# Ledger of designs, part 1: peptides against a protein of PDB entry 4N7V

All scores and structures are predictions.

Target 1, 222 residues: chain A of PDB entry 4N7V
Amino acid sequence: TLRSITSPLVAHRLKPIRQKTKKAVVSILDSEEVCVELVKEYASQEYVKEVLQISSDGNTITIYYPNGGRGFPLADRPPSPTDNISRYSFDNLPEKYWRKYQYASRFVQLVRSKSPKITYFTRYAKCILMENSPGADFEVWFYDGVKIHKTEDFIQVIEKTGKSYTLKSESEVNSLKEEIKMYMDHANEGHRICLALESIISEEERKTRSAPFFPIIIGRKP
Below, numbering starts at 1 at the first letter of every chain, in headers, positions and changes, except where a header shows other numbers.
Peptide ipSAE is a variant of ipSAE made for these designs: the mean of its two directions, with the distance scale d0 fixed at 1.0 Angstrom where the peptide's residues are scored. Compare it only between designs on the same protein; published cut-offs may not carry over.
A fold fails the geometry check if it doesn't show the stated peptide or something in it is severely misdrawn.

## One batch from the design tools (peptide; made by RFdiffusion4, then SolubleMPNN)

Design b1_p8_1_s1 (from b1_p8_1, 3 letters changed)
Fold by OpenDDE base, seed 5:
Structure b1_p8_1_s1 (fold): chain B 222 residues (1-222), chain A 8 residues (1-8)
Amino acid sequence: as target 1 above (222 residues)
Amino acid sequence: STLLPFSE
């Protein structure tokens, strides 16, 4: 099943973006829908032959073939759907489209990992919890130049000297120099606070059923 | 960078 290889993409709160590659253009629209345009080149002109338009919650996929399948010249935005539109739910998406959906999903997840959900300024650093899930990326930019980037898979450290290294196990973390451990401790505290605030704010959003509160900024640079 | 190449 499609669900066994990916979850429905979630594009809520993401800013519009358009990425062009040789074979495809992927966009997040102002509506927070995601479009994958499949591109073919004929006589030095690029044409959009197929479009997957995915809802912001990933659950609805609309597929159409511009200009009756002849293709439409590539432009700065997806072509509008006209005739022969197919609509699928996530669980009913034909297998022939799974790879394209997966591409959209990976793109959205990448964008989410770079999209601030909570920005928290401490005395020593700017902390940022990103939108991706589970295990949102967490970045700490210390005002003195040290950077710590936490992901679900690793922790990257960039020291003042520019020295950069990646930690992938608890043992490696425990082997850090004492001075680096101080930065790590601060980063971990900031991370804990951001996660706690995310939980509290999300609960309030659920209760009020109002417009989203995120992204949010807490504090300011000293 | 958000570059993600696509290949079928």
Scores: peptide ipSAE 0.189, ipTM 0.879, DockQ to the pose 0.059
Fold by OpenDDE base, seed 4:
Structure b1_p8_1_s1 (fold): chain B 222 residues (1-222), chain A 8 residues (1-8)
Amino acid sequence: as target 1 above (222 residues)
Amino acid sequence: STLLPFSE
């Protein structure tokens, strides 16, 4: 099943973006829908031959072939659907489109990993919890120049000197210099606080069913 | 900047 490969993409709260590659253009629209435009070159002109338009919650996929499959000239936005539109639920998406959906999902997840959900200013650092899940990226920008970037897979450290390295195990973290451990301790505390606040705020958001509470900024730079 | 190439 598609679900065994990827979960429905979630584009809520993401800013609009349009990214062009050789064979595809992927967009997050103002509506927070996601569009994958499949591009073909003909006579030095690029044409959109196929479009997957995915709802912000990832559960509905609309597929159409511009200009009856002949293609529509690539522009600064996806071509509008006209005729021959197919609509699928996530669990009913034909297998032939799974790779393209997965591409959209990976793109959205990448964007989410760079999209602030919670910005938390401490006495020493700007902490940012990102939108991706599970295991949201967490960045700590210390005011003195040290940076720590935590992902589900690794921790990257950039020291004041510009020296950078990646930690992939707890053993490596435990082997850090004492001065770096102090930064790590602060980063971990900020991370804990952001996760706690995310939980509390998300619960209130669920209860009120109002406009999204995120992204949120807590505190200010000293 | 975000770039994710796609090849079919």
Scores: peptide ipSAE 0.189, ipTM 0.877, DockQ to the pose 0.057
Fold by OpenDDE base, seed 3:
Structure b1_p8_1_s1 (fold): chain B 222 residues (1-222), chain A 8 residues (1-8)
Amino acid sequence: as target 1 above (222 residues)
Amino acid sequence: STLLPFSE
């Protein structure tokens, strides 16, 4: 099943963006829907031959073929659906579209990993918890120039000198220089606080059923 | 930059 290889994409709270590549254009719309336009070149002109329009929660996929499948000239936004529109749920999406859905999903996840959900200013650093899940990226920009980037898979450290390295195990973290451990400790504390705030705020969102509270900024730069 | 090329 599609669900066994990817989860429904989640584009909530993401800003509109349009990324053009040679064979595809992927967009997050103002509506927070995600569109994949499959592009073909003919006579030095690019045409959109197929469009996957995915709902913001990833559960509904609308597929159409512009201009009766002949293609529509590539523009600054997806072509409007006209004829021969197919609508699928995530679990009923034909397998031939899975790769294209995965492409959209990977793009959304990447955007989410760069989209601030919580920004938290400490005495020493600007901390940012991102939107991606599970295991949201967490960045710490120390005011003295040190940077720590935590992902689900690794921790990247950039020292004042510009020296950069990646840590992939607890043993490597434990082998850090004492000076760097101090930065790591602060980063971990900021991370803990952001996760706690995320939990509390998310619960309040559930209760109030109002407009999203995120993204949120806690504190200010000293 | 956020760039993901697509290939089949």
Scores: peptide ipSAE 0.188, ipTM 0.876, DockQ to the pose 0.057
Fold by OpenDDE base, seed 2:
Structure b1_p8_1_s1 (fold): chain B 222 residues (1-222), chain A 8 residues (1-8)
Amino acid sequence: as target 1 above (222 residues)
Amino acid sequence: STLLPFSE
């Protein structure tokens, strides 16, 4: 099943973006829908041959073939659907579209990993919890130039000197220089706080059923 | 960079 490969993408709160590659253009629209335009080059002109339009919650996929399948010239936005439109639920999406959906999902996840959900200013750093899940990226930009980037898979450290390294295990973290451990401790504290606040705010958001509370900024740069 | 190429 598609679900065994990927979860439904979630594009809520993401800003519009359009990324063009050689074979595809992927967009997050103002509506927070996600569009994958499959592009083919013909006679030095790029044409959109197929469009997957995915709802913001990832559960509905609308597929259409512009201009009766002949393709529509690539423009600054996806072509409008016209006649032959197929609509699928996530669980009913034909297998031939799974890779394209996965592409959209990966793109959205990447965007989410770079989209601030909580910005928290401490005495020493700007901390940012991102939108991706599970295990949201967490970045700490220390005012003195040190940067720590935590992901589900690794921790990247950029020291004042510009030296950069990646930590993938607890043993590596434990082997850090004491001065770096201090930064790590602060980063971890900021991370804990952001996660706690995310939980609290999300719960309140759920209860109020109002406009999204996120993204939020807590504190200010000293 | 948010570039993500599509391969078919």
Scores: peptide ipSAE 0.190, ipTM 0.877, DockQ to the pose 0.061

Design b1_p8_1_s2 (from b1_p8_1, 3 letters changed)
Fold by OpenDDE base, seed 4:
Structure b1_p8_1_s2 (fold): chain B 222 residues (1-222), chain A 8 residues (1-8)
Amino acid sequence: as target 1 above (222 residues)
Amino acid sequence: SELLPFSE
């Protein structure tokens, strides 16, 4: 099943963006829907041959073939659906579209990993918990120039000198210079706080059923 | 930003 290889994409709270590649253009719209445009070149002109429009919660996929499948000239936004529109739920999406859905999902996940959910200013750093899940990216920008970027898979450290390295195990973290460990300790504390606040705020958001509370900024740069 | 290429 599609669900066994990917979960429904979640584009809520993401800002509009459009990325063009040779064979596809992927967009997050103002509506927070996601569009994948499949591009074909003909006579030095690019045409959109197929569009997957995915709802913000990833559960509904609308597929259409512009201009009766002949293609529509590539523009600055997806072509509007006109004729021969198919609509699928996530669990009923034909297998032939799974790869394209996965592409959209990966793109959304990438954008989410760069989209602030919580910005927390400490005495020493700007901490940012991102939107991606599970294991949201967490960035710490120390005011003195040190940067720590935590992902589910690794920790990247950029020192004051510009020296950069990646840590992939606790052993490597434990082998850090004492000075760097202090930065790591602060980063971890900020991370813990952001996760705690995320939980609390999310619960309140659920209860109130109001407009989204995120993204949120806590504190101010000294 | 990062590019995510797609191949069919």
Scores: peptide ipSAE 0.146, ipTM 0.853, DockQ to the pose 0.058
Fold by OpenDDE base, seed 3:
Structure b1_p8_1_s2 (fold): chain B 222 residues (1-222), chain A 8 residues (1-8)
Amino acid sequence: as target 1 above (222 residues)
Amino acid sequence: SELLPFSE
């Protein structure tokens, strides 16, 4: 099943963006829907031959072939659907479209990993919890120039000197120099606080059923 | 965002 290889993409709260590559253009629209335009070149002109329009929650996929499959000239936005529109749920998406859905999903996940959900200013650093899940990226920008980037898979450290390294295990973290451990401790505390706030705010958001509370900024730079 | 090319 598609679900066994990827989860439905989630584009909520993401800003509109359009990325063009040689074979495809992927967009997050103002509606927070995601569009994949499959591009072919003919006579030095690029044409959109196929469009996958995916709902913001990833559960609905609308597929159409512009201009009766002949293609529509590539523009600054996806072509409007006209004829021969197919609509699928995530679990009913034909396998022939899975790779294209995965492409959209990877793009959205990348954007989410760079989209602030919570910005928290401490005495020593600017902390940012990102939108991606599970295991959201967490960045700490210390005012003295040190940077720590935590992901689900690793921790990257950039020291004042510009020296950078990646930690992938607890043993490597434990072997850090004492001065670096101090930065790590602060980063971890900021991370804990952001996760706690995320939980609390998400619960209130669920209760009120109003406009989204995120992204938020807590505190200010000293 | 970094470019994410699509391959068929």
Scores: peptide ipSAE 0.140, ipTM 0.852, DockQ to the pose 0.057
Fold by OpenDDE base, seed 2:
Structure b1_p8_1_s2 (fold): chain B 222 residues (1-222), chain A 8 residues (1-8)
Amino acid sequence: as target 1 above (222 residues)
Amino acid sequence: SELLPFSE
């Protein structure tokens, strides 16, 4: 099943963006829907031959073929659906579209990993918890130039000198220089705080059923 | 690999 490969994408709170590649254009719309335009080149002109429009919660996929499959000239936005529209739920999406959905999902996940959910200014750093899940990316930009980027899979450190390295195990973390450990400790604390605040704020958001509280900024740069 | 100008 598709679900065994990926979960439904979630594009809520993401800003509109349009990214073109050779074979496809992927967009997050103002509506927070995600569109994958499959592009074909003919006579030096690019045409959109197929569009997957995915709801913001990833659960509904609308597929259409512009101009009855002849294609529509690539523009600055997806072509509007006019005819031959198919609508699928996530669990009923034909297998032939799974790769394209997965492409959209990967794109959204990438965008989420770069989209601030919580920005937290400490005495020493700007901390940012991102939107992706599970295990949201967490970036710490120390005012002195050190950067720590935590993901579910690794921790990247950029030192003042520009030296960069990636840590993938606790053993490697434990082998860090004491100076770097101080930065790591601060980053970890900031991370803990952001996660705690995310939980609290999300719960309040759920209770109030109001407009999204995120993204939020806590504190200010010294 | 993909450029996404959202992180500040």
Scores: peptide ipSAE 0.041, ipTM 0.749, DockQ to the pose 0.220
Fold by OpenDDE base, seed 5:
Structure b1_p8_1_s2 (fold): chain B 222 residues (1-222), chain A 8 residues (1-8)
Amino acid sequence: as target 1 above (222 residues)
Amino acid sequence: SELLPFSE
């Protein structure tokens, strides 16, 4: 099943973006829908031959073929749906479209990993919890130039000297110099606080059923 | 990187 290889994409709260590659253009629209345009080149002109338009919650996929399948010239936005429109739920999406959906999902997940959900200013650093899940990326930008980037897979450290390295195990973390451990301790505390705030805010958001509370900024740079 | 290539 599609669900066994990917989960429905989640594009809520993401800013509009359009990325062109040789074979496809992927967009997040103002509506927070996601569009994948499949591109073909004929006589030095690029045409959109197929479009997958995916709802912001990833559960609905609308597929259409511009200009009766002849294609529509590539522009600065997806062509409007006109001909041969099909609508699918996530769980009934034909297998022939799974790779294209996965492409959209990976793109959205990448954007989410770079989209601030919570920005928290401490005495020493700007902490940012990102939108991706599970295991949201967490970045700490210390005002003195040190940077720590935490993902579910690794921790990257950039020291003041510009020295950069990646930690992938607890043993490596425990072997850090004492001066770096101080930064790591602060980063971990900031991370804990952001996760706690995310939980509290999300619960209030659920209870209130109002407009989204995120993204949120807590504190300010000293 | 913001670039994600696509291949079928």
Scores: peptide ipSAE 0.144, ipTM 0.854, DockQ to the pose 0.060

Design b1_p8_2_s1 (from b1_p8_2 with S5E S8E)
Fold by OpenDDE base, seed 1:
Parts: structure tokens; C-alpha cells; sequence
Structure b1_p8_2_s1 (fold): chain B 222 residues (1-222), chain A 8 residues (1-8)
């Protein structure tokens, strides 16, 4: 099943973006829908032959073939759907489209990992919790130049000198020199606070069913 | 840009 290889993409709160590759253009629209345009070249002109339009919650996929399948010239936005539109739920998406959905999902996940959900200014650093899940990326930009980037898989440290290294185990974290441990401790505290705030804010958001509270900025740069 | 290339 598609679900066995990917979860429905989640594009909520993401800013519009359009990225062109050789064979495809992927977009997050103002509506937070995601479009994959499959591109073919003919006579030095690029044409959109197929479009997958995915709902912001990833659960609905609308597929159409511009210009009766002949293709529509590539433009600065996806072509509008005309006739012969197919609509699928995530669990009913034909296998022939799974790879394209996966591409959209990976793109959205990447965008999410770079999209601030919570920005928290401490006395020493700018902390940013990103939108991706599970295990949202967490970045800490210390005002003195040190940077710590936490992901689900690793922790990257960039020291004042520009020296960069990646930590992938607890033992490596424990082997850090004391001065770096101080930065790590602060980063971890900021991370804890952001996660706590995320939980509290999300709960209030759920209760009120109001407009999204995120992204949010807490504090200001000293 | 984000480093993602679509491969068919």
C-alpha cells in the first residue's frame, strides 16, 4: 500500500514555493495545496503533461492531463484543470502515481524541515523549532557564532572557528569538550521549552478551532 | 532552491 511507504503529506502553514527540476515542477500553492507538474520537452519548449494536485492534508489527490493530454506550455503556475479530472483518496491512489506522490511528500517534508514553527529568542541564542515531523528539526543560532542543528538522526555543531562536526550517538555527545557542552545544554533547554510551548499552543488551537496560531515568535534578539 | 530531483 502507499501508506506502507509514506504517510499523507502535510502542507499546512507552509509558504508558497515553486521548484523546477528537469522532469517536474513541484509547488506549494497559496491554498497550501501541493502540485506536481510532470514536464516534457518538445521543440525546445517545456510542456506540462500531467498534474497531481494534492490537498493540504495529503488525503485527496486530483489528477488531470492538460490540453487533453497533449500538454500545456510550462508557465509560472500549474495549468488549470479542464475535463477528464480524476480524484482519489490517499488510500485509493493508483500505484502508477505512488512515485509522484512520494516525490511531493519528500519535497513537503524538506520544506517543513526548513519552516519555522516556533522561534524563541534566549539571552544567548535564536532557537527555531521547525515544522517537520516526527522529530522536528531544531536549530540554535548563538549570537557569538556557534550553531547547533538537531535532527531526528544527528546533531551538527558549528563552532566559532567554523569547525563543523556531526554527532550521531550519546557517547559522542558525552565526549564533547566542556565549552561545547555548555552550548549543548543551552540548546537542549531551548528545545525543551519549544516543545512544551508547542504542546500547549497546539492544545489551545485544538480547543478553539480557530485560525492557526503558528508560526509564533517568542521574545526578541537582545 | 531545495535539493530534490524528480526521478522517473
Amino acid sequence: as target 1 above (222 residues)
Amino acid sequence: SLPLEFLE
Scores: peptide ipSAE 0.062, ipTM 0.810, DockQ to the pose 0.064
Fold by OpenDDE base, seed 3:
Structure b1_p8_2_s1 (fold): chain B 222 residues (1-222), chain A 8 residues (1-8)
Amino acid sequence: as target 1 above (222 residues)
Amino acid sequence: SLPLEFLE
């Protein structure tokens, strides 16, 4: 199943963006829908031959072939659907489209990992919890120049000197210099606080059924 | 820029 290789993408709260590659253009629209335009070059002109339009929650996929399958000239936005539109649920998406959906999902996940959900200013650092899940990226920018970037898979440290290294195990973290451990401790505390706030705020969103509270900024740079 | 190349 498609679900065995990827989860439905989630584009909620993401800003519009359009990214062009050689064979495809992926867009997050103002509606928070995601579009994958498959591009083919003919006579030095790029044409959109196929479009996958995915709902913001990833559960509905609309597929169409512009200009009766002949293609539509690549523009600054996806071409509008016309004839021969197919609509699928996530679980009913034909296998031939799975790779394209996965591409969209990977792009959205990347964007989410760079989209602030909570920004928290401490006495020593600017902490940022990102939108991606599970295990959201967490960045700490210390005012003295030290940077810590936590992901689900690793921790990257950039020291004042510019020296950079990646930690992939708790053993490596425990082997850090004492002065670096101080930064790590502060980063971990900021991380804990952001996760706690995320939980509390998300619960309030559920109760009020109002507009999204995120992204949020807590505190200010001293 | 968020480069992600798609290969068919």
Scores: peptide ipSAE 0.064, ipTM 0.815, DockQ to the pose 0.061
Fold by OpenDDE base, seed 2:
Structure b1_p8_2_s1 (fold): chain B 222 residues (1-222), chain A 8 residues (1-8)
Amino acid sequence: as target 1 above (222 residues)
Amino acid sequence: SLPLEFLE
C-alpha cells in the first residue's frame, strides 16, 4: 500500500512556493494544496500533461490531464482542471501515481524542514524548530557565528572558522572538543525548550480551535 | 533553494 511507503503529506502553514525541475513543477498554493505538474517538452515549448493536486492534509488527490491529455503550456501556476478529473483518497490512489505522490511528499517534507515553527532567541543564539515531522529539524545560529543543525539523522556543526562536520552517533558527539560541547549543550537546551513550547502551544491551539498559533517567535535578538 | 529532481 501507499501508506506502507509514505504518510500523507501535510502542507498546513506552509508558504506558497513554486519549484521547477526538468520533468515537473511542484507548487504549494495559497490554499496550501500541493500541485505536481508533469512537464513534457515539445517543439521547444514545455507543456503540462498531467496534474496531481493534493489537499493540504494529503488525504485527497485530484488528477487531471489538461486539454484532454494534449497538454497545456507551462505557466506561472497550475492549469485549471477542466476535463477528465479523477478524485482519489490517499488509500485509493492507483499505484501508477504513487511515485508522483512520493515526490510531492518529499518536497513538502523538505519545505517543512526549512519552515520555522518556533523561533526562540536566547542570550547566545537564534534557535529555530522547523515544521517537519517526525523529529523536526532544529537549527541554532549562535551570534558569534557557530551553527548547529540537528535532524533526526545527524547533527551538523559549523564552527567559527567555517569548519563543518556531521555527527551521526553519540560517540562522535562525546568526542567533541570541550568548546564545541558548550555550544551543543546550549543547543540541546534550546531544543528542549522549543519542544516543550510546541507541546503547550499545540494543546492550546487544539482546545481553542482558532487560527493557527504557529509560527511563533519567542524573545528577540539581543 | 529546494533542489529536488523528479524522475519518471
Scores: peptide ipSAE 0.064, ipTM 0.817, DockQ to the pose 0.064
Fold by OpenDDE base, seed 5:
Structure b1_p8_2_s1 (fold): chain B 222 residues (1-222), chain A 8 residues (1-8)
Amino acid sequence: as target 1 above (222 residues)
Amino acid sequence: SLPLEFLE
């Protein structure tokens, strides 16, 4: 099943973006829908031959073939749906479209990993919890130039000198120099606080049924 | 720019 290889993409709260590759253009629209345009070149002109339009919650996929399948010239936005539009739920998406959906999902997840959900300013650093899940990326930009980037898979450290290294195990973390451990301790504290705030804010958002509270900024740069 | 290539 499609669900066994990817979950429905979640594009809520993401800013619009359009990214072109050789074979496709992927967009997050103002509506927070995601479009994958499949591109082919004919006579030095690029044409959109197929479009997958995915709802912001990833559960609905609309597929159409511009200009009766002849293609529509590539422009700065997806072509409007015309005739012969197919609509599928996530669980009913034909297998021939799974790879394209997976591409969209990966793109959205990448964007989410770079989209601030909570920005928290401490005395020493700007901390950012990102939108991706599970295990949201967490970045700490210390005002003195040190940077720590935590992901589900690793921790990257960039020292003041520009020296960069990646930690993938607890043993490596424990082997850090004392001076770096101080930064790590601060980063971990900031991370804990952001996760706590995320939980509290999300619960309040659920209770009030209000407009989205995120992204949010806590504190200010000293 | 996001470094994600589409491969069919």
Scores: peptide ipSAE 0.063, ipTM 0.814, DockQ to the pose 0.065

Design b1_p8_2_s2 (from b1_p8_2 with S8E)
Fold by OpenDDE base, seed 3:
Structure b1_p8_2_s2 (fold): chain B 222 residues (1-222), chain A 8 residues (1-8)
Amino acid sequence: as target 1 above (222 residues)
Amino acid sequence: SLPLSFLE
């Protein structure tokens, strides 16, 4: 099943963006829907031959073929659905479209990893919890120039000198120089606080069912 | 191939 290889993409709260590659254009729309335009070149002109329009929650996929499958000239936005429109749920998406859905999902996940959900200013650093899940990226920008980037898979450290390295195990973290451990401790504290706030705010958001509370900024730069 | 972060 598609679900066994990817989860439904989640584009809520993401800003609109349009990213072009040679073979495709992926967009997050103002509606927070995600569009994958499959591009072909003919006579030095690019045409959109196929479009996957995915709902913001990833559960509905609308597929259409512009201009009866002949293609529509590539523009600054996806062409409107007109010809050969099909609608699928996530679990009923034909296998032939799975790779394209995965592409959209990976793109959205990457965008989420670069989209602030919580910004928290401490005495020493600007901390940022991102939108991606599970295990949201967490960045700490210390005012003295040190940077720590935590992901689910690794921790990257950039020291004042510009020296950069990646830690992938607890043993490597424990082997850090004492001065770097101090930065790591502060980063971990900020991370804990952001996760706690995320939980509390998400619960309130669920209760009120109003406009989204995120993204939020806590504190201010000293 | 992705644009720069949305970090301000």
Scores: peptide ipSAE 0.019, ipTM 0.688, DockQ to the pose 0.252
Fold by OpenDDE base, seed 2:
Structure b1_p8_2_s2 (fold): chain B 222 residues (1-222), chain A 8 residues (1-8)
Amino acid sequence: as target 1 above (222 residues)
Amino acid sequence: SLPLSFLE
């Protein structure tokens, strides 16, 4: 099943973006829907031959073939669906489209990993919890130039000198210089706080059923 | 990776 290889993408709160590759253009629309335009080149002109339009919650996929399958010239936005539109639920998406959905999902996940959900200013750093899940990326930009980037898979450290390294295990973290451990400790504290705030704010957001509270900024740069 | 960062 599609669900066995990916979860429904979630594009809520993401800003519009359009990214082109040779074979496809992926967009997050103002509506927070995600579009994958499959592009073919013919006579030095690019045409959109197929479009997957995915709902913001990833659960509905609308597929259409512009201009009766002949293609529509690539423009600055996806072509509007006109006729011969197929609509699928996530679990009913034909296997032939799974790879394209997965592409969209990966793109959205990447965007989410770069989209601030909580920005928290401490005495020493700007901490940012991102939108991606599970295990949201967490970045700490220390005002003195040190940067720590935590992901589900690794921790990247950029020292004041510009030296950069990646830590993938607890043993590697424990082997850090004491000076760097201090930064790590602060980063971890900021991370804990952001996660706690995320939980609290999300719960209040759920109860209120109003406009989204995120993204949110806590504090200000000293 | 994304060419555009959404970091403020």
Scores: peptide ipSAE 0.024, ipTM 0.691, DockQ to the pose 0.225
Fold by OpenDDE base, seed 1:
Structure b1_p8_2_s2 (fold): chain B 222 residues (1-222), chain A 8 residues (1-8)
Amino acid sequence: as target 1 above (222 residues)
Amino acid sequence: SLPLSFLE
């Protein structure tokens, strides 16, 4: 099943973006829907032959073939649906579209990993919790130039000198120089606070069922 | 792979 290889994409709160490759264009729309346009070149002109329009929650996929399958010239936005539109739920998506859905999902996940959900300014750093899940990326930009980037899989450190390294185990973290440990401690505290705030705010969103509270900025740069 | 960062 599609669910066995990916979860429904989640594009909520993401800013509009359009990224073109040789064979496809992927877009996050103002509506937070995600569109995959399959592109074919003919006579030095690019045409959109197929469009997958995925709902912001990833659960509904609308597929259409512009201009009766003949294609529509590639433009700055997806072509409008015309006739012969197919609508599928995530669990009923035909297998032939799974690869394209996965492409959209990966793109959205990447965008989420670079989309601030919570920005928290401390005395020493700008902390940013991103939108991706599970295990949202967390970045700490210290005002003195040190940077720490935490992901579910690793921690990247960029020192003042520009020296960069990646930590992938607790042992490596424990082996850090004392100076770097101080930065790591601060980063971890900022991370904890952001996660706590995320939980509290998310709970309030659930209770109120109102407009999203995220993204949010806490504090200000000194 | 994404060229644009949404960071401020």
Scores: peptide ipSAE 0.019, ipTM 0.688, DockQ to the pose 0.237
Fold by OpenDDE base, seed 5:
Structure b1_p8_2_s2 (fold): chain B 222 residues (1-222), chain A 8 residues (1-8)
Amino acid sequence: as target 1 above (222 residues)
Amino acid sequence: SLPLSFLE
């Protein structure tokens, strides 16, 4: 099943973006829908031959073939849907489109990992909890130049000297120099606070059923 | 065959 390969993509709260590659253009629209345009080149002109338009919650996929399948010249936005539009739910998407959906999902997840959900300024650093899930990326930009980037898979440290290294186990974290541990301790505290705030704010969103509260900024740079 | 690319 498609679900065994990927979960429905979630594009809520993401800013519009258009990313072109040789064979495809992927876009997050103002509507927070995601479009994958499949591109072919003919006589030095690029044409969009197929479009997958995916809802912001990933559950609905609309597929169309511009200009009756002849293709539409590539432009700065996806071509409008024409005739012969197919509409699928996530669970009934034909297998022939799974790879393209997975491409869209991976793109959205990447964008989410770079999209601030909570920005928290401490005395020493700018902390950022990102939108990706589970295990959202967490970045700490210390005002003195040190950077710590936490992901589900690793912790990357960039020291003031420019020295950069990646930690992938608890033992490696525990072997850090004392001066680096101080930065790590601060980063961990900021992370804990951001996660706590995320939980509290999300609960309030659920209760009020209002517009999204995220992204938020807590505090300011000293 | 669809390369994943992200540019900021």
Scores: peptide ipSAE 0.031, ipTM 0.725, DockQ to the pose 0.124; fails the geometry check

